# Peptides against a protein of PDB entry 7SID: the designs that were tried, part 142

Target 1, 151 residues: chain A of PDB entry 7SID
Amino acid sequence: LHMYLMLLKELPGEEYPLPMEDVLELLKPLSNVCSLYRRDQDVCKTILNHVLHVVKNLGQSNMDSENTRDAQGQFLTVIGAFWHLTKERKYIFSVRMALVNCLKTLLEADPYSKWAILNVMGKDFPVNEVFTQFLADNHHQVRMLAAESIN

## One batch from the design tools (peptide; made by RFdiffusion4, then SolubleMPNN)

Design b2_p29_2_s3 (from b2_p29_2, 13 letters changed)
Fold by OpenDDE base, seed 5:
Structure b2_p29_2_s3 (fold): chain B 151 residues (1-151), chain A 29 residues (1-29)
Amino acid sequence: as target 1 above (151 residues)
Amino acid sequence: SLREELEFLKKLSGQEYFDYILEKARKES
């Protein structure tokens, strides 16, 4: 876990995006790590904070590429899972804050939600519409962050 | 089928659902 988290933390930013093939390889362990530590609030928060680098890489890729679609799909599946557990009130506010930041970054990369769509239980949720639900969050900081993301 | 899978997912708890879709994602990667 710690080694993987360090790798995520040290990923190149927007200035130096990784090849999509490398992003795909990075996403493979992510599902396992998220599943294993889904009950650990601190680990989930850390993961969500670090995967912001992945979002930046996905946003700069060729959307018509098969590898890009594959990476986007795998990543959105993970984010959708966090979103689903959030709706079931499984995460504290700090984790929800990290999720909102991740969704915000997705929206910045895809303002029109062409690909930034969460599919949860067969239903599509465009990321821009997901923020509206966070406007009613019980924690004021989450509500504020969601409101900032609308503009 | 997709319909059968959706009906199955509706019966899962949040954690079970999470594990299921993450495992599916891992297999597809």
Scores: peptide ipSAE 0.138, ipTM 0.718, DockQ to the pose 0.216
Fold by OpenDDE base, seed 3:
Structure b2_p29_2_s3 (fold): chain B 151 residues (1-151), chain A 29 residues (1-29)
Amino acid sequence: as target 1 above (151 residues)
Amino acid sequence: SLREELEFLKKLSGQEYFDYILEKARKES
């Protein structure tokens, strides 16, 4: 876990996007890690903060290849799962903050929600619509962060 | 079927759903 988190933290910046093949390799263990540590608030927060770089990388991809779609799909599956557990009140505000920030980054990458769509329980939820849920969050800071993304 | 799968998913807790979806995605990739 620690080594994996360190790798996520040290991802290249926006000026040097990773090849999609490398993104796929990073995403491969992500689902397992998230599932294993889904009850650990600190680990979840850390993961969500670090995958911001992955979001930026996916958003900067100019190729509509199968690998791109695959990477986007795998990533959105994980985000969708976090959102689903958030709806069940499984995460503290700091984790929700990290999730909102991740969703905000997705919207910046895909303002029209062409690919930034969460599929949960067989239903599609465009990320822009997901923010409306956080506008009613119980924690003030979460509401503020969500509102900031809409303005 | 898709309908049967959805009905099954509705019976799962959030955590169980998480595990199921991620495992399914891993198998399909």
Scores: peptide ipSAE 0.138, ipTM 0.704, DockQ to the pose 0.202
Fold by OpenDDE base, seed 4:
Structure b2_p29_2_s3 (fold): chain B 151 residues (1-151), chain A 29 residues (1-29)
Amino acid sequence: as target 1 above (151 residues)
Amino acid sequence: SLREELEFLKKLSGQEYFDYILEKARKES
């Protein structure tokens, strides 16, 4: 886990995006890691903080690429799962903060929600609409961050 | 069917749902 998290942390920024093939490779274990540690608040927070680099890489890729769509799908599945668990109040505020930051970054990468759509329970939720739910978050910092993301 | 799957998903806890969709994603990838 720690090694994987370190790899995520060391991902190049948006100025030097990784090839989509590399992004896919990094995403492969992500779902497993997230699933295994879904109850670990600290790990989840760390994961969400580090996957910001993944979002940036996804946003810099060709939208028409099959690999891009695949990567986006895998990533959004994970994010959607975190969001779903958040709605069930499974995460502390710091994790929710990290999730909001991920969603914010997604929106920045895809302001028109061409691909930044969470599919949860068979229903699509554009990322920009997800923020509205965080506006009603129990924690003031989460609400504030969500509000900033909408603007 | 899709309807049946959705009904199944609605019966899952958040954690179970998480595991299900991740497993499904892995199988489809």
Scores: peptide ipSAE 0.140, ipTM 0.707, DockQ to the pose 0.213
Fold by OpenDDE base, seed 1:
Structure b2_p29_2_s3 (fold): chain B 151 residues (1-151), chain A 29 residues (1-29)
Amino acid sequence: as target 1 above (151 residues)
Amino acid sequence: SLREELEFLKKLSGQEYFDYILEKARKES
């Protein structure tokens, strides 16, 4: 787990995007890791913080690429699952803050949620609509973080 | 079918749903 998380952390930012094939390789274990540690708040927070680098790379890719769509799909599935559990109040504020940062980064790459759409229970939730819900979060730090992303 | 799957998912708790969709995603990777 820790070695995998370190690899995610070392992913280059927007200045030097990786080939999408490499991003896909990094995403392959992610679903398993998230599932295994879904109840561990600290691990979930760490995962969400480290996958920020993945989001940055996804935003720099060609949207028409099959590999890009595949990577986006795999990533959005994970984010959607975290958001779903967040709505069911399964995560503490620190995890929600990490999720907000992920959503913020997605919106920077896709401000109009053309591809940044969470599919949960067979329903589509554009990230921009999802994001506004955090403006009403019960925890003040989460609300503040969400508000900062808009201004 | 998709309809049957959706009906099944509606019966799952949040944690059960999480495991289901992540496992499905893993298999498709």
Scores: peptide ipSAE 0.128, ipTM 0.705, DockQ to the pose 0.227

Design b2_p29_3_s1 (from b2_p29_3, 11 letters changed)
Fold by OpenDDE base, seed 4:
Structure b2_p29_3_s1 (fold): chain B 151 residues (1-151), chain A 29 residues (1-29)
Amino acid sequence: as target 1 above (151 residues)
Amino acid sequence: SSSLEKLLQEFFEEAGVSLEEQLERLRSL
């Protein structure tokens, strides 16, 4: 886990994006890691914080459409999972804040939710609509973070 | 491993998500 998290954390920033192929390879294990630690709030928070760098890469390289979609799919599946479990009150505010940051970054990359659409329970939820839900989060810090993100 | 696969399935079922369905959604764009 620590090695994987380190890899995520040390990903190149927006100025030096990774090839989408590399992003995809990094994302492939993500669901598995999340499944192992979905009950650990701290690990989930850390994962969400670290995948922010991945999100930045997802929105920058569309040269390989297949790999891009695959990477986007890997990522959105995880985000959808965290969002759904958040709706079911499975995660504390600190995890939700990390999720909001992920959603914010997604919206920066895809403001109109052209590809950033969460498929949950067989239904589509555009991230821009999902994001607004956090404006009404039960925790004030989450609400504040969401509000700051849109202003 | 089978155990990891089981955990993944449990996670996805609990979270109501499917990688295949998510990918299909993206392919439909």
Scores: peptide ipSAE 0.693, ipTM 0.948, DockQ to the pose 0.842
Fold by OpenDDE base, seed 3:
Formats: C-alpha cells, structure tokens, sequence
Structure b2_p29_3_s1 (fold): chain B 151 residues (1-151), chain A 29 residues (1-29)
C-alpha cells in the first residue's frame, strides 16, 4: 500500500502529463487497493487526495482512444463507489472533502459531464449533478468547499 | 488471489458499481 500511495503522490501535474498507458497501469490496481481499505477513513482520504493528479491527466488526453476510455472507466468506477458509500453515510467529512476536490477537478476537465458520468446501481449520474449534492452536505466545511468550487 | 477477488467483489457489490458497466457506458458515447 505504501509504495502504491507514493507512486500516486509523485505523479506529474498538468505541466508534464503522463502517457495514457502509464496512467492506466497505475489505475488498474486502484480498485483492489480501495477494496482492502474501504473501511479505513484515513487511507480513503489519502487515496482520494493522491488521485487528483490522475484526473488532470485524464482531462488532457485524446478522448477517442481505447486506453483513455479504460483509464476513465477505472477511475470513474472508484469515484462512483466512494460517492455511493458517501450517500450511505459511510465516510466522515474529511473523506467527503477529498471526494469534492476530485469532483471539482473532473468538472474542470469536463464541465458539461460528457464523459464524467458515474454509473451506480445501473444508472447514470453526471458529475455536475452529483457535485451539487455536496452544497447541502451536513458538514459546514464540505458545503463551503463545494460553494467555493462553483465560483 | 482468490481472497483479493472476493474482497473486490464485496466492495463493488456494497458500492453498487461495476467496472464492466462503467466501461460500457463510456463505449456508448
């Protein structure tokens, strides 16, 4: 786990985007890691904070490539999982804060949610629609973060 | 690993997600 988290943390930013093939390789084990630590709030927060760099890479790639779709699929599956479990009140505010930041970066890359759509329980939920739900979060810091992201 | 596969399945079922369904959604765009 520690090695994997370090790799995610050290991903280059927007100035030096990684090839999509490399992004995909990093995303493939992500679901497995999340499954192992889904009940650990601190680990979940850390994962969500580190995958922010991945979102930036996803938004800069050619959307028509198979590797891009695979990478987006791997990522959105995990985000969808965290969102659904959040709705089931499984995560504390600090994890929700990290999730909001992920959704914010997704909206920056895809403002109209053309590809950023969460498939949960067999239904499609555009990220822009999902994001607005956090404006009514029970925790004031989450609401504030969501509100700041709109401006 | 069979144990990891089981944990992944439990996670996806609990979270109501499917990698295959998510990928199919993206292919339909």
Amino acid sequence: as target 1 above (151 residues)
Amino acid sequence: SSSLEKLLQEFFEEAGVSLEEQLERLRSL
Scores: peptide ipSAE 0.689, ipTM 0.948, DockQ to the pose 0.873
Fold by OpenDDE base, seed 2:
Structure b2_p29_3_s1 (fold): chain B 151 residues (1-151), chain A 29 residues (1-29)
Amino acid sequence: as target 1 above (151 residues)
Amino acid sequence: SSSLEKLLQEFFEEAGVSLEEQLERLRSL
């Protein structure tokens, strides 16, 4: 786990995107890792914080690529999972904070949610719509973070 | 690993997500 998280953390920034093939390889284990630790709040927070670097790579690639769509799909599936479980009140505020940061980064890459759409329970939820929900979060720090992202 | 795969399935079911459906959504764009 720790080695994997370290790899995610050390991904290059938006200015130096990795080949999508490499990004995809890093994302493949992500869902498995999440499944193992979905009930651990601290690990979930750490995962969400580290995948921020992946988002920067996802937004810099051509959409006309199967690998790009696959990578985006892997990532959005996990984000959708965390969002849904958040709606079910499974995560404390610190995890929600990390999730908001992920959503913020997604919106920076895709402001109009052209590809950043969460499919949950067979329904589509654009990230821009999902993000606004955190403006009404029960925890003041989450609300503030969401509000700061809009300003 | 079958055990890991089962755990993954449980996670996705609990979270109401499907990798296949998410990918299909992206393919439809």
Scores: peptide ipSAE 0.692, ipTM 0.948, DockQ to the pose 0.865
Fold by OpenDDE base, seed 5:
Structure b2_p29_3_s1 (fold): chain B 151 residues (1-151), chain A 29 residues (1-29)
Amino acid sequence: as target 1 above (151 residues)
Amino acid sequence: SSSLEKLLQEFFEEAGVSLEEQLERLRSL
């Protein structure tokens, strides 16, 4: 886990994006890792904080490539999972804050949610709509973070 | 491993997500 998380943490940002093939290789184990630690709040927070770098790479890539769609799919599946479990009140505020940051970064890359759409329970939820739900979060810090992210 | 695959399946089912469905959504764009 630690080795994998370190790789995610050290992923280059928008200025020096990795080839999408490399991004895919990093994303492939992500769902498995999440499945192992979905009950651990601290690990989930750390995962969400580290995958922020992936979003930056996804936004820089050719949207028409199969590799890009695959990478986006891998990432959005995980984000959708965390969002759904958040709706089911599985995560404390610190995890939700990390999730909000992920959603914020997605919106920066895709302001109109053209590709950033979460498919959960067979339904589509644009990230911009998902994001607004955190404005009404029960925890004040989450609400504040969400509100700040709109600006 | 089979155990990891099972855990992944349980995770996706609990979280109500599907990689295939997510990919299909992206292909529809």
Scores: peptide ipSAE 0.692, ipTM 0.948, DockQ to the pose 0.895

Design b2_p29_3_s2 (from b2_p29_3, 13 letters changed)
Fold by OpenDDE base, seed 2:
Structure b2_p29_3_s2 (fold): chain B 151 residues (1-151), chain A 29 residues (1-29)
Amino acid sequence: as target 1 above (151 residues)
Amino acid sequence: SSMLEELLKKWFEESGVSLEEQRKRLNSL
């Protein structure tokens, strides 16, 4: 886990996008890691903070390639899982803050949610619609972060 | 690809762990 998290941290930002093949390889174990540690708030927060780099890379890539769509799908699956568990009130505010940052970054890359759509339990949820729900979050800092993203 | 391999290499060079072992660990997560 520690090694994987450090690798995520070492990812370059949008200034130097990774080849999509590298993104895919990094995403491959992510769902398993998230599943194993889904109840660990600190690990989840760390993961969400580190995968921001992945979102930035995805936004700079060619959206027409199969690899890009695959990477988007894998990433959105993970985000969808976090959102689902958030709706089930399984995560503390700090994890939700990290999730909002991920969603914000997704919206920056895809403002109209053309590809940024969460599929949870067979249903599609555009990220722009999901994001607005955090404006009504129980924690004031989460609401503020969500509101700041709109301004 | 090359960049990921370089990242893995950088991380494990200091630990003395081979690239093959790194891949094994990563795939087992």
Scores: peptide ipSAE 0.018, ipTM 0.396, DockQ to the pose 0.027; fails the geometry check
Fold by OpenDDE base, seed 1:
Structure b2_p29_3_s2 (fold): chain B 151 residues (1-151), chain A 29 residues (1-29)
Amino acid sequence: as target 1 above (151 residues)
Amino acid sequence: SSMLEELLKKWFEESGVSLEEQRKRLNSL
């Protein structure tokens, strides 16, 4: 876990995109890690903070390539899981803050949710629609973060 | 890349440690 998260943290951003093949390799264990620690608030927050770098890489890739779509799909599966558990009120505000930042970064890359679509329990949820829900979050800091992200 | 694969292998080696130990390592990042 430590080595993996360190790798996520140090992943090059939008200015230095990685080959999509490397991104795919990085994403492979992510779902397992997230699943294992899904009930640990601190770990989840850390994961969400680190995966911001992945989003930045995905946004700079060729959207028409198979590898890009695959990477996007794997990543969105993880984000969808976090969002789902958020809806189930399983996460404290600090985790939700981190999730909002991820969603914000996704929207910067895909403002109209052409590819940024969360599939949860067989149903599709465009990230732009998901994001607006945080404007009504119970915690004021989450609402504020969401609001400033739109402007 | 070979470097990435090496790092991932190291990660997998950590799977044998307790969740508590993994969490401690996470906090050191």
Scores: peptide ipSAE 0.022, ipTM 0.433, DockQ to the pose 0.031
Fold by OpenDDE base, seed 3:
Structure b2_p29_3_s2 (fold): chain B 151 residues (1-151), chain A 29 residues (1-29)
Amino acid sequence: as target 1 above (151 residues)
Amino acid sequence: SSMLEELLKKWFEESGVSLEEQRKRLNSL
């Protein structure tokens, strides 16, 4: 886990995106890592903060690439899982804050949710619709962060 | 060599572990 998190942290920023092949290699173990540590709030927060780099990389890539679509699918699966567990009140506010930041970054890359769609239990949820639900979050800081993203 | 491969090499340069073994360990996490 420690080495994997370090790899995520060391991803280059938006100015110099990783090759999509490298992004795919990093995403492969992500689902398993998230599943294994789904109950650890600190690990989940760390993962969500680090995957912001993945979103930035995906947003700059050619959407017509097969590798891009594959990477998007794998990433959205993980985000969908976090959102699902959030609805079940499994995560504290700090984890929800990190998730909102991920969703905000997705909306910046895809404002109309053309590809940013969460599939949870066979149903599709556009990220823009998912995002608006955090405007009614029980924690004031989560609501504030969500509201700032709309303006 | 990709950027990811370079990162992996940095972690294992002093261990003598092959690139293939490095990838195997990463995938087993």
Scores: peptide ipSAE 0.024, ipTM 0.418, DockQ to the pose 0.027
Fold by OpenDDE base, seed 4:
Structure b2_p29_3_s2 (fold): chain B 151 residues (1-151), chain A 29 residues (1-29)
Amino acid sequence: as target 1 above (151 residues)
Amino acid sequence: SSMLEELLKKWFEESGVSLEEQRKRLNSL
């Protein structure tokens, strides 16, 4: 886990997007890691913070290829899981903050949620609609962060 | 996967573990 998290941390920023193949490779263990540590708030926060790089890379991909769709799907599965558990009040505010940042980044990449759609329990939830729910979050910092993202 | 490979090498450089084994370990987390 530690090595994986450090790897995520060391990802290059928007200035140097990763090849989609690298993104896919990074996403391979992500679902499993998230599942294993879903109740570890610190790990979840760290993961969500670090996967911002992945989101940025996904958003910068101008190639609508199979690999892109695959990467998007894998990533959205993870985000969907976090969102689902958030709705079940399983995460503290700091994790929700990190999630909002991820959603914000997704919206920046896909403002109209053409591909940024969370499929949870067989239902589709566009990220733009999901994001607005955080405007009513119980924690003021989460609300503020969400509001700042809208402005 | 050149960038990722470079990152893997960086973190596992002192281990003497092959790149393939590095990937395997990461995927087994």
Scores: peptide ipSAE 0.021, ipTM 0.453, DockQ to the pose 0.028

Design b2_p29_3_s3 (from b2_p29_3, 12 letters changed)
Fold by OpenDDE base, seed 2:
Structure b2_p29_3_s3 (fold): chain B 151 residues (1-151), chain A 29 residues (1-29)
Amino acid sequence: as target 1 above (151 residues)
Amino acid sequence: SEELEELLKKWYEESGVSLEEQLERLKSL
């Protein structure tokens, strides 16, 4: 886990995009890691904080390639899972803070939610719609973070 | 491993998500 998290953390940002093949390889084990540590709030927070670098790489790629769609799918599946469980009150505020940052980064990459759409329970939820829900979060810091992200 | 796949499946079910369905959604764009 530690090695994997280090790799995620060391990824370059939007200004230095990696080949999509490399991004995809890093995302493939992500769901497995999340499933193993889904009950560990601290690990979940750390994972969400580190995958921010991956999102920045996704935003500049050719959206028509299979590898891009695969990478987007791997990432959005994880985000959708965290969002759904958040609605079920499974995660503490610090995890929700990290999730909001992920959603913010997605909106920066895809302001109109053209591809950033969460498929949950067989339904589609654009990230911009999902993001606004955190303006009403029970924790004041989550609300503040969400509000700051709009400006 | 089979054990890991089972854990993944349980997590997906609890979270209401499916990698396959998410990928199909992206293909429809």
Scores: peptide ipSAE 0.660, ipTM 0.942, DockQ to the pose 0.859
Fold by OpenDDE base, seed 3:
Structure b2_p29_3_s3 (fold): chain B 151 residues (1-151), chain A 29 residues (1-29)
Amino acid sequence: as target 1 above (151 residues)
Amino acid sequence: SEELEELLKKWYEESGVSLEEQLERLKSL
């Protein structure tokens, strides 16, 4: 786990995007790691904080390639899972804070939710609509973070 | 491992998500 988290943390940012093939290699184990540590709030928070760099890479890629769609699918599946479980009140505020930051970064890359659409329970939820729900979060810091992103 | 695959399936079921369904949605764009 530690080695995997370190790899995610050290991913190049927007200035030096990785080839999509490398992004895919990093994303493939992500769901497995999440499933293993789904009950560990601290690990979940750390994962969400580190995958912020992945979002930046996804936003700069060629949207028409199969590899891009595969990478987006891997990532959105995980985000959808965290969002759904958040609605079921399974995560503490610090995890929700990290999730909001992920959604914020997605909106920066795709403001109109052209590809950033979460498929949960067989239904489509555009990230821009999902994001607005955090304006009514029970925790004041989560609401504040969401509100700051509107400006 | 088979144990890891079982955990993954349980997590997907609890979370209401499916990699296959998410990928199909992206293909329809």
Scores: peptide ipSAE 0.658, ipTM 0.942, DockQ to the pose 0.870
Fold by OpenDDE base, seed 1:
Structure b2_p29_3_s3 (fold): chain B 151 residues (1-151), chain A 29 residues (1-29)
Amino acid sequence: as target 1 above (151 residues)
Amino acid sequence: SEELEELLKKWYEESGVSLEEQLERLKSL
């Protein structure tokens, strides 16, 4: 776990994007790691904080290739899972904070949610719509973070 | 491993997500 998390953390940001093939390879184990530690709030928080760099790389893609869609799909599946479980009150505020940051970064890359759409329970939820829900979060820090992201 | 796949399956079921369905959504864009 530690090695994988460090790898995610060291990923270059939006200024120096990696080839999508490399991003995809990093994302493939992500769902497995999340499933293993889904009940550990601290690990979930750390994962979400570290995948921020991946989002930045995804947003730099200019081609509609299979690898791009695959990478986006891998990532959005994980984000969708965290969002759904958040709706079911499975995560504490610190995890939700990290999730909001991920959603914020997605919106920066795709402001109108053209590709950033979460498929959950067979339904589509655009990230911009999902994001606004956190403006009404029960925890004041989550609401504040969400509000700051809009400005 | 088989055990890991089972955990992944459970997580996906609990979360209401599917990699396959998510990918199909992206292909429809």
Scores: peptide ipSAE 0.658, ipTM 0.942, DockQ to the pose 0.867
Fold by OpenDDE base, seed 5:
Structure b2_p29_3_s3 (fold): chain B 151 residues (1-151), chain A 29 residues (1-29)
Amino acid sequence: as target 1 above (151 residues)
Amino acid sequence: SEELEELLKKWYEESGVSLEEQLERLKSL
């Protein structure tokens, strides 16, 4: 876990994007890691904070590439899982804060949710619509972060 | 690992997500 998190943390941002092949390789084990630590709030927060860099890389790639779609799929699956479990009240505010930041970054990369669409329970949820739900979060800091992100 | 696969399956199930379904959604765009 530690090594993997370090790799995610050190992932170059938008200024220095990695080849999509490398991004995809980093994303492949992500779901496994999340599944192992899904009930650990601190680890979940850390994961979400570190995957922020992945979104920046995804937005700089050719959207028509198969590798891009695969990488997007790997990432959106994880985000969808965290979102759904958030609705199920499984995560504390600090994890939700990190999730909001991920969603914000997704919207920056895809403002109109052309590809940033979460498939959960067999239904499609555009990230821009998902994001607005956090404006009504029970925790004031989450609401504030969400509000600041769209202004 | 079979254990890891089971954990992943459980996580996907409780989260209501599927990598396959998510990928199919992207392909439909």
Scores: peptide ipSAE 0.660, ipTM 0.942, DockQ to the pose 0.881

